# Peptides against a protein of PDB entry 2AKA, part 56

Target 1, 299 residues: chain A of PDB entry 2AKA
Amino acid sequence: MEDLIPLVNRLQDAFSAIGQNADLDLPQIAVVGGQSAGKSSVLENFVGRDFLPRGSGIVTRRPLVLQLVNSTTEYAEFLHCKGKKFTDFEEVRLEIEAETDRVTGTNKGISPVPINLRVYSPHVLNLTLVDLPGMTKVPVGDQPPDIEFQIRDMLMQFVTKENCLILAVSPANSDLANSDALKIAKEVDPQGQRTIGVITKLDLMDEGTDARDVLENKLLPLRRGYIGVVNRSQKDIDGKKDITAALAAERKFFLSHPSYRHLADRMGTPYLQKVLNQQLTNHIRDTLPGLRNKLQSQL

## One batch from the design tools (peptide; aimed at target 1 L7 L11 R292 N293)

Design b2_p23_8_s3 (made by RFdiffusion4, then SolubleMPNN; from b2_p23_8, 14 letters changed)
Fold by OpenDDE base, seed 3:
Structure b2_p23_8_s3 (fold): chain B 299 residues (1-299), chain A 23 residues (1-23)
Amino acid sequence: as target 1 above (299 residues)
Amino acid sequence: SAEELQKKIEEVLKEVDELVAKL
């Protein structure tokens, strides 16, 4: 079963190379969330490296197909730069920015054309995620005035597909009923069958408040439930705080918090990674016969 | 080209079949 995710990775690469990325309902996980919801931090915590673009406004401007592959070696490869191995993850960040700007230009616009990034690491489970642009209502800089709708339309191309799982990333320090991620997920998955909730910023909640009812799946129930995580603060990122130390701090947070201690074994980034690996593997297995038949009908 | 697409689909189907057979 460990080989199912790598198989879908080869499928994704093959279809990306033909320009038909949008036409195939591949089993995948799309990551959705508002700007500053903590999406990029969750993905970087899986890799244990700082490699995603950072900044104000819309940072992800193209879909990023992030293929994590467990390996004895640590390096990254882009589908658009075949044969180049990246060992410096700062160069990975710069390549994402350069390749984004090459297609979108200087206007900070968006493009539906994916970037395919594969990361080999001993510290990851096999996992493929599609990071999507953060939902926003306010154009920043030279962004087109309709950028909100352009982002929405781009997200809908992924999340409307039946074989797409949705990783809905929501911050705990905001009203969950107003979560952009959960709103879009509910629109396309009203029964909550395809949605996995991630609750970030649990450490930034007001004193005397907690997200216990959310994490216990009692407030806004999802079939696949919710997983809480504690990401590095922006200060910790700027200070180059080690991700391993941050993961230890996250574990300590859940174990020491009176509202979350009983959930601690089902919380945190390592548990999220494990759950996503299992969910994706099972989802691929369940969808593969249908995908095979669809592919055969296109011959 | 349509031929290149077809060839890639065939390659993928072969890999899928091999994996399905192991499940």
Scores: peptide ipSAE 0.090, ipTM 0.723, DockQ to the pose 0.553
OpenDDE base, seeds 1, 2, 4, 5: peptide ipSAE 0.031, 0.072, 0.093, 0.066; ipTM 0.631, 0.709, 0.726, 0.698; seed 4 fails the geometry check

Design b2_p23_8_s4 (made by RFdiffusion4, then SolubleMPNN; from b2_p23_8, 13 letters changed)
Fold by OpenDDE base, seed 1:
Structure b2_p23_8_s4 (fold): chain B 299 residues (1-299), chain A 23 residues (1-23)
Amino acid sequence: as target 1 above (299 residues)
Amino acid sequence: SAEQLQKEIEEVLKEVDELVKKL
């Protein structure tokens, strides 16, 4: 079963190379969330490296197909520059920014054309995620006034597909009933069959409040449940705090918190990565017969 | 090219067929 994710990665790369990405309902996980919900931090914590664009407003402006591959070596490769191995993850960040700007221009616009990034690492499980632009209501810079709707329409191209799982990232320090991620997920998955909830910023909740009922799947039930995570603070990111140290602090947070101690073995970034690997693997397996027939029809 | 895509699809289909037989 460990070979199923690499098999779908080959299909993703093949279809991306011809610009036909929109026509195939490939088994995938789309990552959705509001701006500053912590999506990029969750993905970087899987890799253990800082490599995603950072800043105010919309940082992800193209879909990023992030293919994590367990390997004895650590390096990254882009589909648009085959044969170039990146070992400096700062160069990976710069390449994402440059390739984004090449297609979108300087106006900070968006494009539905994916960037395909593969990361080989001994620290990752096999996992493919499609990081999508953060939902926003406020245009920044030279962005068109309808940018909110452009982002929504782009997200809908992915999340409406039947074989798309949805990783809905919501911050705990905001009203969860108003979560943009859970709203869009509920619109396209009203029965909560395809949605996995991620709750970030649990360490930033007001004293005397907790997200226990959410994490116990009692408030807004999802079939696939919720996983809480604690990301690095902006100060920790700016200070280049080691992600391994941050993961240890996350584990300590859940173990020491009265409301979360009993959930601690089913929380945190390492557990999330394991669950996503298993969910994606099982989802690919269940879709293989239908995928075969679709692929055969493309010949 | 379309030919390269076709070859990749054919290779993946063979692997899928082998995996489906093991399920």
Scores: peptide ipSAE 0.190, ipTM 0.800, DockQ to the pose 0.579
OpenDDE base, seeds 2, 3, 4, 5: peptide ipSAE 0.180, 0.147, 0.165, 0.160; ipTM 0.802, 0.787, 0.790, 0.791; seed 3 fails the geometry check

## One batch from the design tools (peptide; aimed at target 1 L7 L11 A14)

Design b2_p24_1 (made by RFdiffusion4)
Pose (drawn by RFdiffusion4):
Structure b2_p24_1 (pose): chain A 299 residues (1-299), chain P 24 residues (1-24)
Amino acid sequence: as target 1 above (299 residues)
Amino acid sequence: STEFETQKEELTELIEEIEEENES
């Protein structure tokens, strides 16, 4: 039903101002990744526009509830900017930065108060993800020293919940067994039943190696599987993001790589969008029947 | 379909109540 994701979108809007309550548990997807995993690029490729803050280290300092709605027209709106329509995605980026600084005292710390961004676009399927601060060790920033723990604690508030599906994002040019995202997903989902794996930067692996065993779901098995993507950034005449060309380059990569050509139809951003739309819809269908009564008891 | 519309109406009422509380 094309109606389930929009219904949960209303619930997320309603609970955006309700502080942390460990018992509240809406069906949703949390995006978890190490700071080197390229998780912003995955989201920007869904949207087809650069719109996320840039900087060294952390990009998301408040949870970003990103609600993507397939539309004939292209614009964005923030719940905190009632009625305003953003058509220039650079301004969307600037608003994310400004609303974040408005809340965070130090210009580098984090806050649990979400930013609720809805994007209407022909480039997206109906899908909602909650993007969370990326994980890192060296608090190389400017306050606080325990920042690694503050980030991990915030991630755990989301992903310890049973109805929270985990989109674990890991770069292929690293030791995937040591992926921060897959490790934290294992801590709360030991059976791998509610974690969806995303492998980025497949085009950056060392010569003569590949990630076939992980992509085939053999090395680090997850019930919901892995999807690989690449960010082959193409710019148009104005130097701006060209998503049609970028997606074609990604498609060419999978079709031409001897290790991946037989999986190409199950790799790439369009397929990932399809999978997330399907899994999120089915998950909502599964959890909605008991939801109203359960919420009343938990509020 | 009918079951879903019923669940939707019940959740809409809850949402309206939460919005009123947030405005207060």

Design b2_p24_1_s1 (made by RFdiffusion4, then SolubleMPNN; from b2_p24_1, 10 letters changed)
Fold by OpenDDE base, seed 4:
Structure b2_p24_1_s1 (fold): chain B 299 residues (1-299), chain A 24 residues (1-24)
Amino acid sequence: as target 1 above (299 residues)
Amino acid sequence: MKEFEELKKQLDELIEEIKKQNES
């Protein structure tokens, strides 16, 4: 079943090359969340490497089509620089930043033009995600006052598509009812059919509080449910804590927590990756016949 | 037009792969 994702990757690459990426409702997962929701950490935990731009404010300023491919080797490739294999993931980060700046300038503007990054690794399942700019209400740099709406409009180009699954990343230490991710998801997916909830920062919740009801899908039900994760703390990141060690700590967190221990086998980053792989694969299977017919009608 | 034909071919290949998986 994992073989369907690489095939769709070829379609994505082909559409990107012809500049018509927006015209086809390709089966994909769009990642949405507010700034500091933990999106980048979730994605990096899948790869097991630090490779995404970091910083305050809007870090992701272009859609990042992240194509994870299970392989015996570990390296990255960009569609915009074919033939160059990146084995240093710091260079991957720098290339994302450079390519972003090339298009948007240094004023922290945004662009709807995707960056296509493929990561080969023995540590990943086949999985394609579209990382979208974090929702923000505060302009940074030379961004216009309406940057919130510009970001929203960009996100809407993806999440309104019927074949787009939505990975809604929300922090547990904030009011979930006011989650930017869940709000936008509910707007375009009112029945919760396309949305997968990710709850981050479960380890940062106030003492005596938990997200059990959310994770059990009892509070804000999504058909595809919720998965809790525990990312590295900022201290852990600054201290260069190994992602493998962080994943072990995440597992321990769920197993030891009175409110989550019964859910532990359906929580954490490895489980999330597995679920996303399965759901994307199934979604591809369900949508491709329709896509074929649409494509044929455009010939 | 040529690009769309190639995409169609890729989709057809993908559909065939799906069929194979469904038979398994």
Scores: peptide ipSAE 0.037, ipTM 0.632, DockQ to the pose 0.094
OpenDDE base, seeds 1, 2, 3, 5: peptide ipSAE 0.026, 0.023, 0.029, 0.023; ipTM 0.626, 0.592, 0.654, 0.603

Design b2_p24_1_s2 (made by RFdiffusion4, then SolubleMPNN; from b2_p24_1, 11 letters changed)
Fold by OpenDDE base, seed 3:
Structure b2_p24_1_s2 (fold): chain B 299 residues (1-299), chain A 24 residues (1-24)
Amino acid sequence: as target 1 above (299 residues)
Amino acid sequence: SSELEELKKGLDELIEEIEKQNAE
């Protein structure tokens, strides 16, 4: 029995080769959230490696199609440099930065042209995500004054597609009613059919407050629900805290927290990976027959 | 057109795999 996600990866690669002229809506998960919402940390926790660009302001400036593939070996490959296997994930980070700068320049601009990165690892579930630029209202550096709208327009190119699932990443230590991720999701998915909520920074909430109602899907209900995660702190990242240790700490957090203990088995990064794998697999199964028919009509 | 045919082939393979899994 073959996994469906790797098969779709081949289709994604083929579409990338054709360019934007193909009017096909492949099943995918787009990751959306405000700057500093914890998107990059979630993705790195899936891989168990530090490999995404870091910095102030907008870190992701091009869509990153991240294809995770369970394998006996660990390495990464870029579609733009076929045949080169990366085993050093610092080199992966550098390549993302270099390829981004090659297209956008050094002015911290954005481009809608995706970077395709495939990561083989024994530590991942099969999963494909499109990491999108973080929503912002404040230009940094040499960014154009309308950067907010440029980012929004870019995001809309992905999230408006019917076969796009939305991973909405929101920090718990901010007002969730004002979450950029949930706002954009509500705009394009008003019935909450395509949106999966991720709540980060649960460990940074004020004493005496919790996100229990949100995590129980009672406050802002989504059909696909919410999953809480605890990412490494910036201090932990700077200190190169091991991701395995961070995952253990995350588990401990949920188990020991009075408000979350009863939800602990449905929380955390490993559970999120599992859910996303299942959701994407099911979504592929549901959408591909329709895509096939649409493609046939274009022949 | 050749590119679309290749995509069609890929989609057909996926559908076949889905059907296989449903039968098991």
Scores: peptide ipSAE 0.149, ipTM 0.751, DockQ to the pose 0.141
OpenDDE base, seeds 1, 2, 4, 5: peptide ipSAE 0.046, 0.130, 0.141, 0.146; ipTM 0.632, 0.748, 0.744, 0.753; seed 4 fails the geometry check

Design b2_p24_1_s3 (made by RFdiffusion4, then SolubleMPNN; from b2_p24_1, 14 letters changed)
Fold by OpenDDE base, seed 1:
Structure b2_p24_1_s3 (fold): chain B 299 residues (1-299), chain A 24 residues (1-24)
Amino acid sequence: as target 1 above (299 residues)
Amino acid sequence: MEELKKLFEELEKLIKEIEKKNAE
């Protein structure tokens, strides 16, 4: 059962090599959220490295298939440059940027063509996530006026699939009723069967307010529930605050907060990673018979 | 568990076949 995620990773790689014609509804987790919702920080916290592009506006401009693989060694590999092992995660970031620019150009356009990145690390659980462009309403720079719709269409290509789980990332310091992530999730998963809620920026909520009702699954119930996380602030990122230290601070936050103390053991990035690993593994197991049949019909 | 193992092996074989075709 532990090898199910790597098996699907090989499928993903094989189909990515054939191009866009692989309409296989692979079991996967698509990460959705508004710009600055904290998606990139969640992913980086899983790896324990800074490796994703940063900046204002739309940072992720191509789907990033992030394959985390537990290993005794730490390195990254891209499907588009097979055989090259990256041990410097700054180079990983640069490669993502370069590969994005190669396809989209310099106008900050988007492309539906995925980047496949595999990260081997002793600090990760086996987990595959598809990071999708952040939803936006306002074009920035030289982006096309219809960029909002282009992003939406791209997201819909993933989240409408029956075997796609949705990691909906929403910031707590914004009105959750207006969460772009939860809105799109509800549109394609009205019964909340495929959606996992992630609530970020809990540490940035106004004094006297909390997201307890959301985290307790009482406000907008999801079958798979909600997990709160505390990411590094932009100041912490700019200051190169160690992710390990940030994870310790996150744990302390939940344990010390009156509204979240009782939830602390089912909150935070490490717990999220564990849950996602388990959810994906189980989801793959449940979908494997169907996948086999589909694969056999295509061969 | 045994059925899952068999299914896994079948899928692994199929993947290898796809990979082989893509390499050609």
Scores: peptide ipSAE 0.121, ipTM 0.735, DockQ to the pose 0.569
OpenDDE base, seeds 2, 3, 4, 5: peptide ipSAE 0.044, 0.039, 0.026, 0.046; ipTM 0.658, 0.656, 0.623, 0.662; seed 2 fails the geometry check

Design b2_p24_1_s4 (made by RFdiffusion4, then SolubleMPNN; from b2_p24_1, 14 letters changed)
Fold by OpenDDE base, seed 3:
Structure b2_p24_1_s4 (fold): chain B 299 residues (1-299), chain A 24 residues (1-24)
Amino acid sequence: as target 1 above (299 residues)
Amino acid sequence: MKELEELFAQLEELIKEIEAQNAA
């Protein structure tokens, strides 16, 4: 079953090469969340490397199709740079930035044209995610005044598709009822059938408060539930804290917290990665027969 | 048109591979 994801990756690459990204509803997971919700940190924690652009405001300006592939070797490849293997993940970051700027220009605009990045690693499970621009209400710098709507329209192109699962990333230190991720998910998935909730920043909640009711799926129930994670702090990132040490600290956090100890085995980045792998694999299995029929009708 | 036909043929083959793995 784990081999289905790499096969769908080849389909995705082939469709991307034809430019028909819009017509085929391939099984995928779209990552949605407000700016600073912790999306990039979750993705980097899966890989165990710092490789995503960093900065203030909108960091992701094009959809990033991140294809994680379990392998004995560690390297990255871009679909737009066929045959080039990246072993330095800082060069991966620079290539994402350069390729983004090539299409969007210097004005920090957005483009719906995806970047396809495949990462081979012994430390990952097979998993494909589409990282989408963070939702924002306020333009920053040279961004167009309608950037909020441009981002929303871009997100809607992905999350409205029936075969798209939604990874809704929300920070715990903000009102979850006002979560941009959960709002957009509820708009396109009102029954919560396609949405997986991720709760970040659990370590940044006010003293005497917790997200237990959310994590127990009691407050805003999703069929696929919620998974809490603890990302590296900005100080830890700036200090180049090792991701392995961060994962150990995350485990310790859940085990030692009175409100979360009983959930600890169903929390954290490693568990999230496992759940997403399983959910995507099952989703692929369920959707492929329909995709075949659609493809045959177009031929 | 030839390039599109080749890509569709590759896609059909990949779908068959996926189905074979699911049946396995």
Scores: peptide ipSAE 0.044, ipTM 0.677, DockQ to the pose 0.098
OpenDDE base, seeds 1, 2, 4, 5: peptide ipSAE 0.025, 0.024, 0.026, 0.026; ipTM 0.624, 0.618, 0.619, 0.616

Design b2_p24_2 (made by RFdiffusion4)
Pose (drawn by RFdiffusion4):
Structure b2_p24_2 (pose): chain A 299 residues (1-299), chain P 24 residues (1-24)
Amino acid sequence: as target 1 above (299 residues)
Amino acid sequence: THTEALETVESIFPDIDEMVTRLE
């Protein structure tokens, strides 16, 4: 039903101002990744526009509830900017930065208060993801020293919940067994039943190696599987993001790689969008029947 | 603000009940 994701979108809007309550558990997807995993590129490729803050280290300092709605027209709105329509995605980026600084005292720390961004676009399927601060060790920033733990604690508040599906994002040019995202997903989902794996930067692997075993779901099995993507950035005449060309380059990569051509139809951003839309819809269908009564008891 | 948010949640309950009926 094309109605389940929108219904949960209303619930997320309603709970955006309700502080942390360990018992509240909406069906949703949390995006988890190490700072080097390229998780912003995955989201920007869904939207087809650069719109996320840029900087060294952390990009998301408050949870970003990103609600993508397939539309004939293209614009964005923040719940905290009632009635305003954003059509220039550079301004969207600037608003994310400003609203974040408005809340965070130090210009580098984090806050649990979400930013609720809805994007209408022909480039997206109906899908909602909650983007969370990326994980890192060296607090190389400017306050606080325990920042690694503050980020981990914030991630755990989301992903320890049973109705929270985990989108674990890992770069292929690293030791995938040592992926921060997959490890934290294993701590809270030991059976791998509610983690969806995303492998980025497949085009950056060392010569003569590939990620076929992981993509085939053999090496680090997850019930919901893995999906590989690449960010082959193309810019148009004005030097801006060209998503049609970028998606074609990604498609060419999978079709031409001898290790991946037989999986090409199950790799790439369009397929990932399809999978997330499907899994999120089915998950909501599964959890909605008990939801109203359960919420009353938990509030 | 908090009370208003809870009233908004309560206003969604009929929509959840209708949706559950349609699923059945």

Design b2_p24_2_s1 (made by RFdiffusion4, then SolubleMPNN; from b2_p24_2, 15 letters changed)
Fold by OpenDDE base, seed 3:
Structure b2_p24_2_s1 (fold): chain B 299 residues (1-299), chain A 24 residues (1-24)
Amino acid sequence: as target 1 above (299 residues)
Amino acid sequence: SLAASLAEIEALFPEIDALVQKLE
């Protein structure tokens, strides 16, 4: 069972070389959320490194296929730079930015062409995620006025696929009913069969309020449920707060919060990582026979 | 090339088949 994700990674790499016109429905998890919803922080917390571009506006402008592989060593590799091992994750960040700019130019446009990044680490479970551009309504810089729709169209290329699971990232300190992530998920997955909810910014909720009903799957039920996480604040990120320390603080948050203590064992980044690993593995198991047949018919 | 990519995919079929059989 542990070999299923690596196998699909190899398929994914091969399909990436075919280009955008490949109507491929690989088992995968697409990460969706509004800008500043906390997507990048969730992904970085899995790796335990700062390696994703940061900034205002649209940071992710190309799909990032992030392949996490449990290994005895820690390094990263890009599909577009075969043979180069990155051990400095700051260089990984710079490469993502450079490769993005190479295709999109300086106008901060978007491209549907994925960047494929594989991270080997002893601190990760096998897990593949596709980080998608954050949904936005306001163009920044030289972005075209219809950038919102361009992003939506890009997202739809992934999330409409039947074998695509959706990791919907929503901040708790905003009205969940207005969550961009949950809206798009509801549009393409009206029965909530493919959507996993992640609730960020639980530590930023107003005093006297909580997301208990959401996390207990009682407010907006998803078959695959919700997992709450506490990411590093922007101040913590700027201050280079250690991710390990942040994970400990996250655990403490859930254990000490009167509304979440009873859920603490089913919350937090480590639990999310485990759940996603299991969900993806099971999803691959269920879809692989059909995928094999489809592949054969297309050759 | 497209042909090369398809060949790479085809080369994975034995492994896929083996895994599918184990899962059934």
Scores: peptide ipSAE 0.240, ipTM 0.835, DockQ to the pose 0.781
OpenDDE base, seeds 1, 2, 4, 5: peptide ipSAE 0.121, 0.230, 0.215, 0.221; ipTM 0.728, 0.831, 0.822, 0.828

Design b2_p24_2_s2 (made by RFdiffusion4, then SolubleMPNN; from b2_p24_2, 15 letters changed)
Fold by OpenDDE base, seed 5:
Structure b2_p24_2_s2 (fold): chain B 299 residues (1-299), chain A 24 residues (1-24)
Amino acid sequence: as target 1 above (299 residues)
Amino acid sequence: SLEQAIKEIESLFPEIDALVEKLK
């Protein structure tokens, strides 16, 4: 059972070489959310490193297949440059940007062609995520006026697949009823069977307000529930605040908050990692027989 | 190449089959 995620990783790598004409519904988790919803911070917190592009507007412009692999060593590898081991995660960030620009150009355009990044680390659980561009309403730079719809179309290529789980990232300090992530999830998963809710920015909510009802799965129920997290602030990121320290602060936040104390053991980034690992493993288990049959019929 | 990718996928079949049998 421990080898299910690595096996699917190998399948993903092989199918990436086939190109866009491959009609295979691989078990995976797609990460969706509006711009500035906290997606990048969640992913970086899993790795414990700053390695994702940052900036204003659309930061992720290509799908990033992020394969986390528990290992005794720490390094990263890209599928597009096999054999090169990255130990400096700043170089990983630069490579993502360079590879993005190689395909999209310098106009801040988007491309549906994935970047495949594998991270080996003793600090991660086996987990594969597909980070997708943040949903936006506002074009930046030389982006076309219909960039919103281009992003949506790209997301739909992933989230409409039956074997795709959806990690819907929504900020608590915004109106959750208008969450881009929850809206798109509801569109393609109306029964809430494939969606995992992540609520960020709980520490930025107005005094006297909380997201307890959401986190208790009472407001917008999902079969797979909601997990709250507290990410580093932009100031903390700019100031190079240590992720380990931020994770400790997150734990303290939930334990000390009157509305969340009773949920604290089912909140936070470490718990989210565990849940995602378990859910992905179980999902692969459930889909693997059908996947095998489909592979046999196509090859 | 496409051919190489297909070969790689086919090489995984024994492992997939073994796992599927364990799950039954």
Scores: peptide ipSAE 0.250, ipTM 0.856, DockQ to the pose 0.741
OpenDDE base, seeds 1, 2, 3, 4: peptide ipSAE 0.144, 0.248, 0.248, 0.233; ipTM 0.752, 0.856, 0.853, 0.844

Design b2_p24_2_s3 (made by RFdiffusion4, then SolubleMPNN; from b2_p24_2, 14 letters changed)
Fold by OpenDDE base, seed 1:
Structure b2_p24_2_s3 (fold): chain B 299 residues (1-299), chain A 24 residues (1-24)
Amino acid sequence: as target 1 above (299 residues)
Amino acid sequence: SLEKALQEIESLFPEIDKLVEKLK
């Protein structure tokens, strides 16, 4: 089953060349969340590198198909510049920014055209995620006043697909009932069959409060449950805090917290990565026969 | 081009078929 994700990656790459005209329902995981929900930090923690654009407002402005591939070597490749191996992840960040600006212009607009990034690393499990723009209600800069709806429409192109799993990222220090991620997930997956909940910012909750009921799947039940994570603070990111050290701190957080200690083995970024790998693999297995038939009918 | 993409997809069919058979 280890070859299933790489196979779908090759399909994704091939379909990317066809453009928007291909109504393809590939097995995939779409990452959704409000701005500043911690999506980028989760993805960077998987890789163990700082490589995603940072800033205020809408940072992700194009879908990013992030293909993680376990390898003995560490480097990144973009589909739009085949043959170029990036070993400096700052250059990866710059390329994402440049490629985004090339298509969207300088007005910080959005585009539904994906960027395809493959990262080879000994520190990752095979995993493919589609990072989507963060949901927002407030236009920034020269963004059009309807940017909220443009983002929503873009997200809907992915999350409405039956073979799309949804990684809904919500911060714990905000009202979960008002989570943008869970709202959109509930809209397209009302029975919670395709949604995996990620709860970030557990370390930023008010003293005397916790997200235990959420993490135990008792408050807003999802079939696939919730996984809590603790990301680096913005200060830590700016200070270039080592991700490995941050992951150790995350583990310590869950183990030492009275409300989460009993859940610690089912929490944290490493566990999330394992779960997503397994979920995606199983999802591909279940959908591959149908996908094969659909592909044949389109050729 | 569309043609190249279709050819690439078709080239994957034998591997897909093999995997599908293993999953049955």
Scores: peptide ipSAE 0.256, ipTM 0.855, DockQ to the pose 0.758
OpenDDE base, seeds 2, 3, 4, 5: peptide ipSAE 0.242, 0.242, 0.231, 0.230; ipTM 0.852, 0.848, 0.841, 0.845

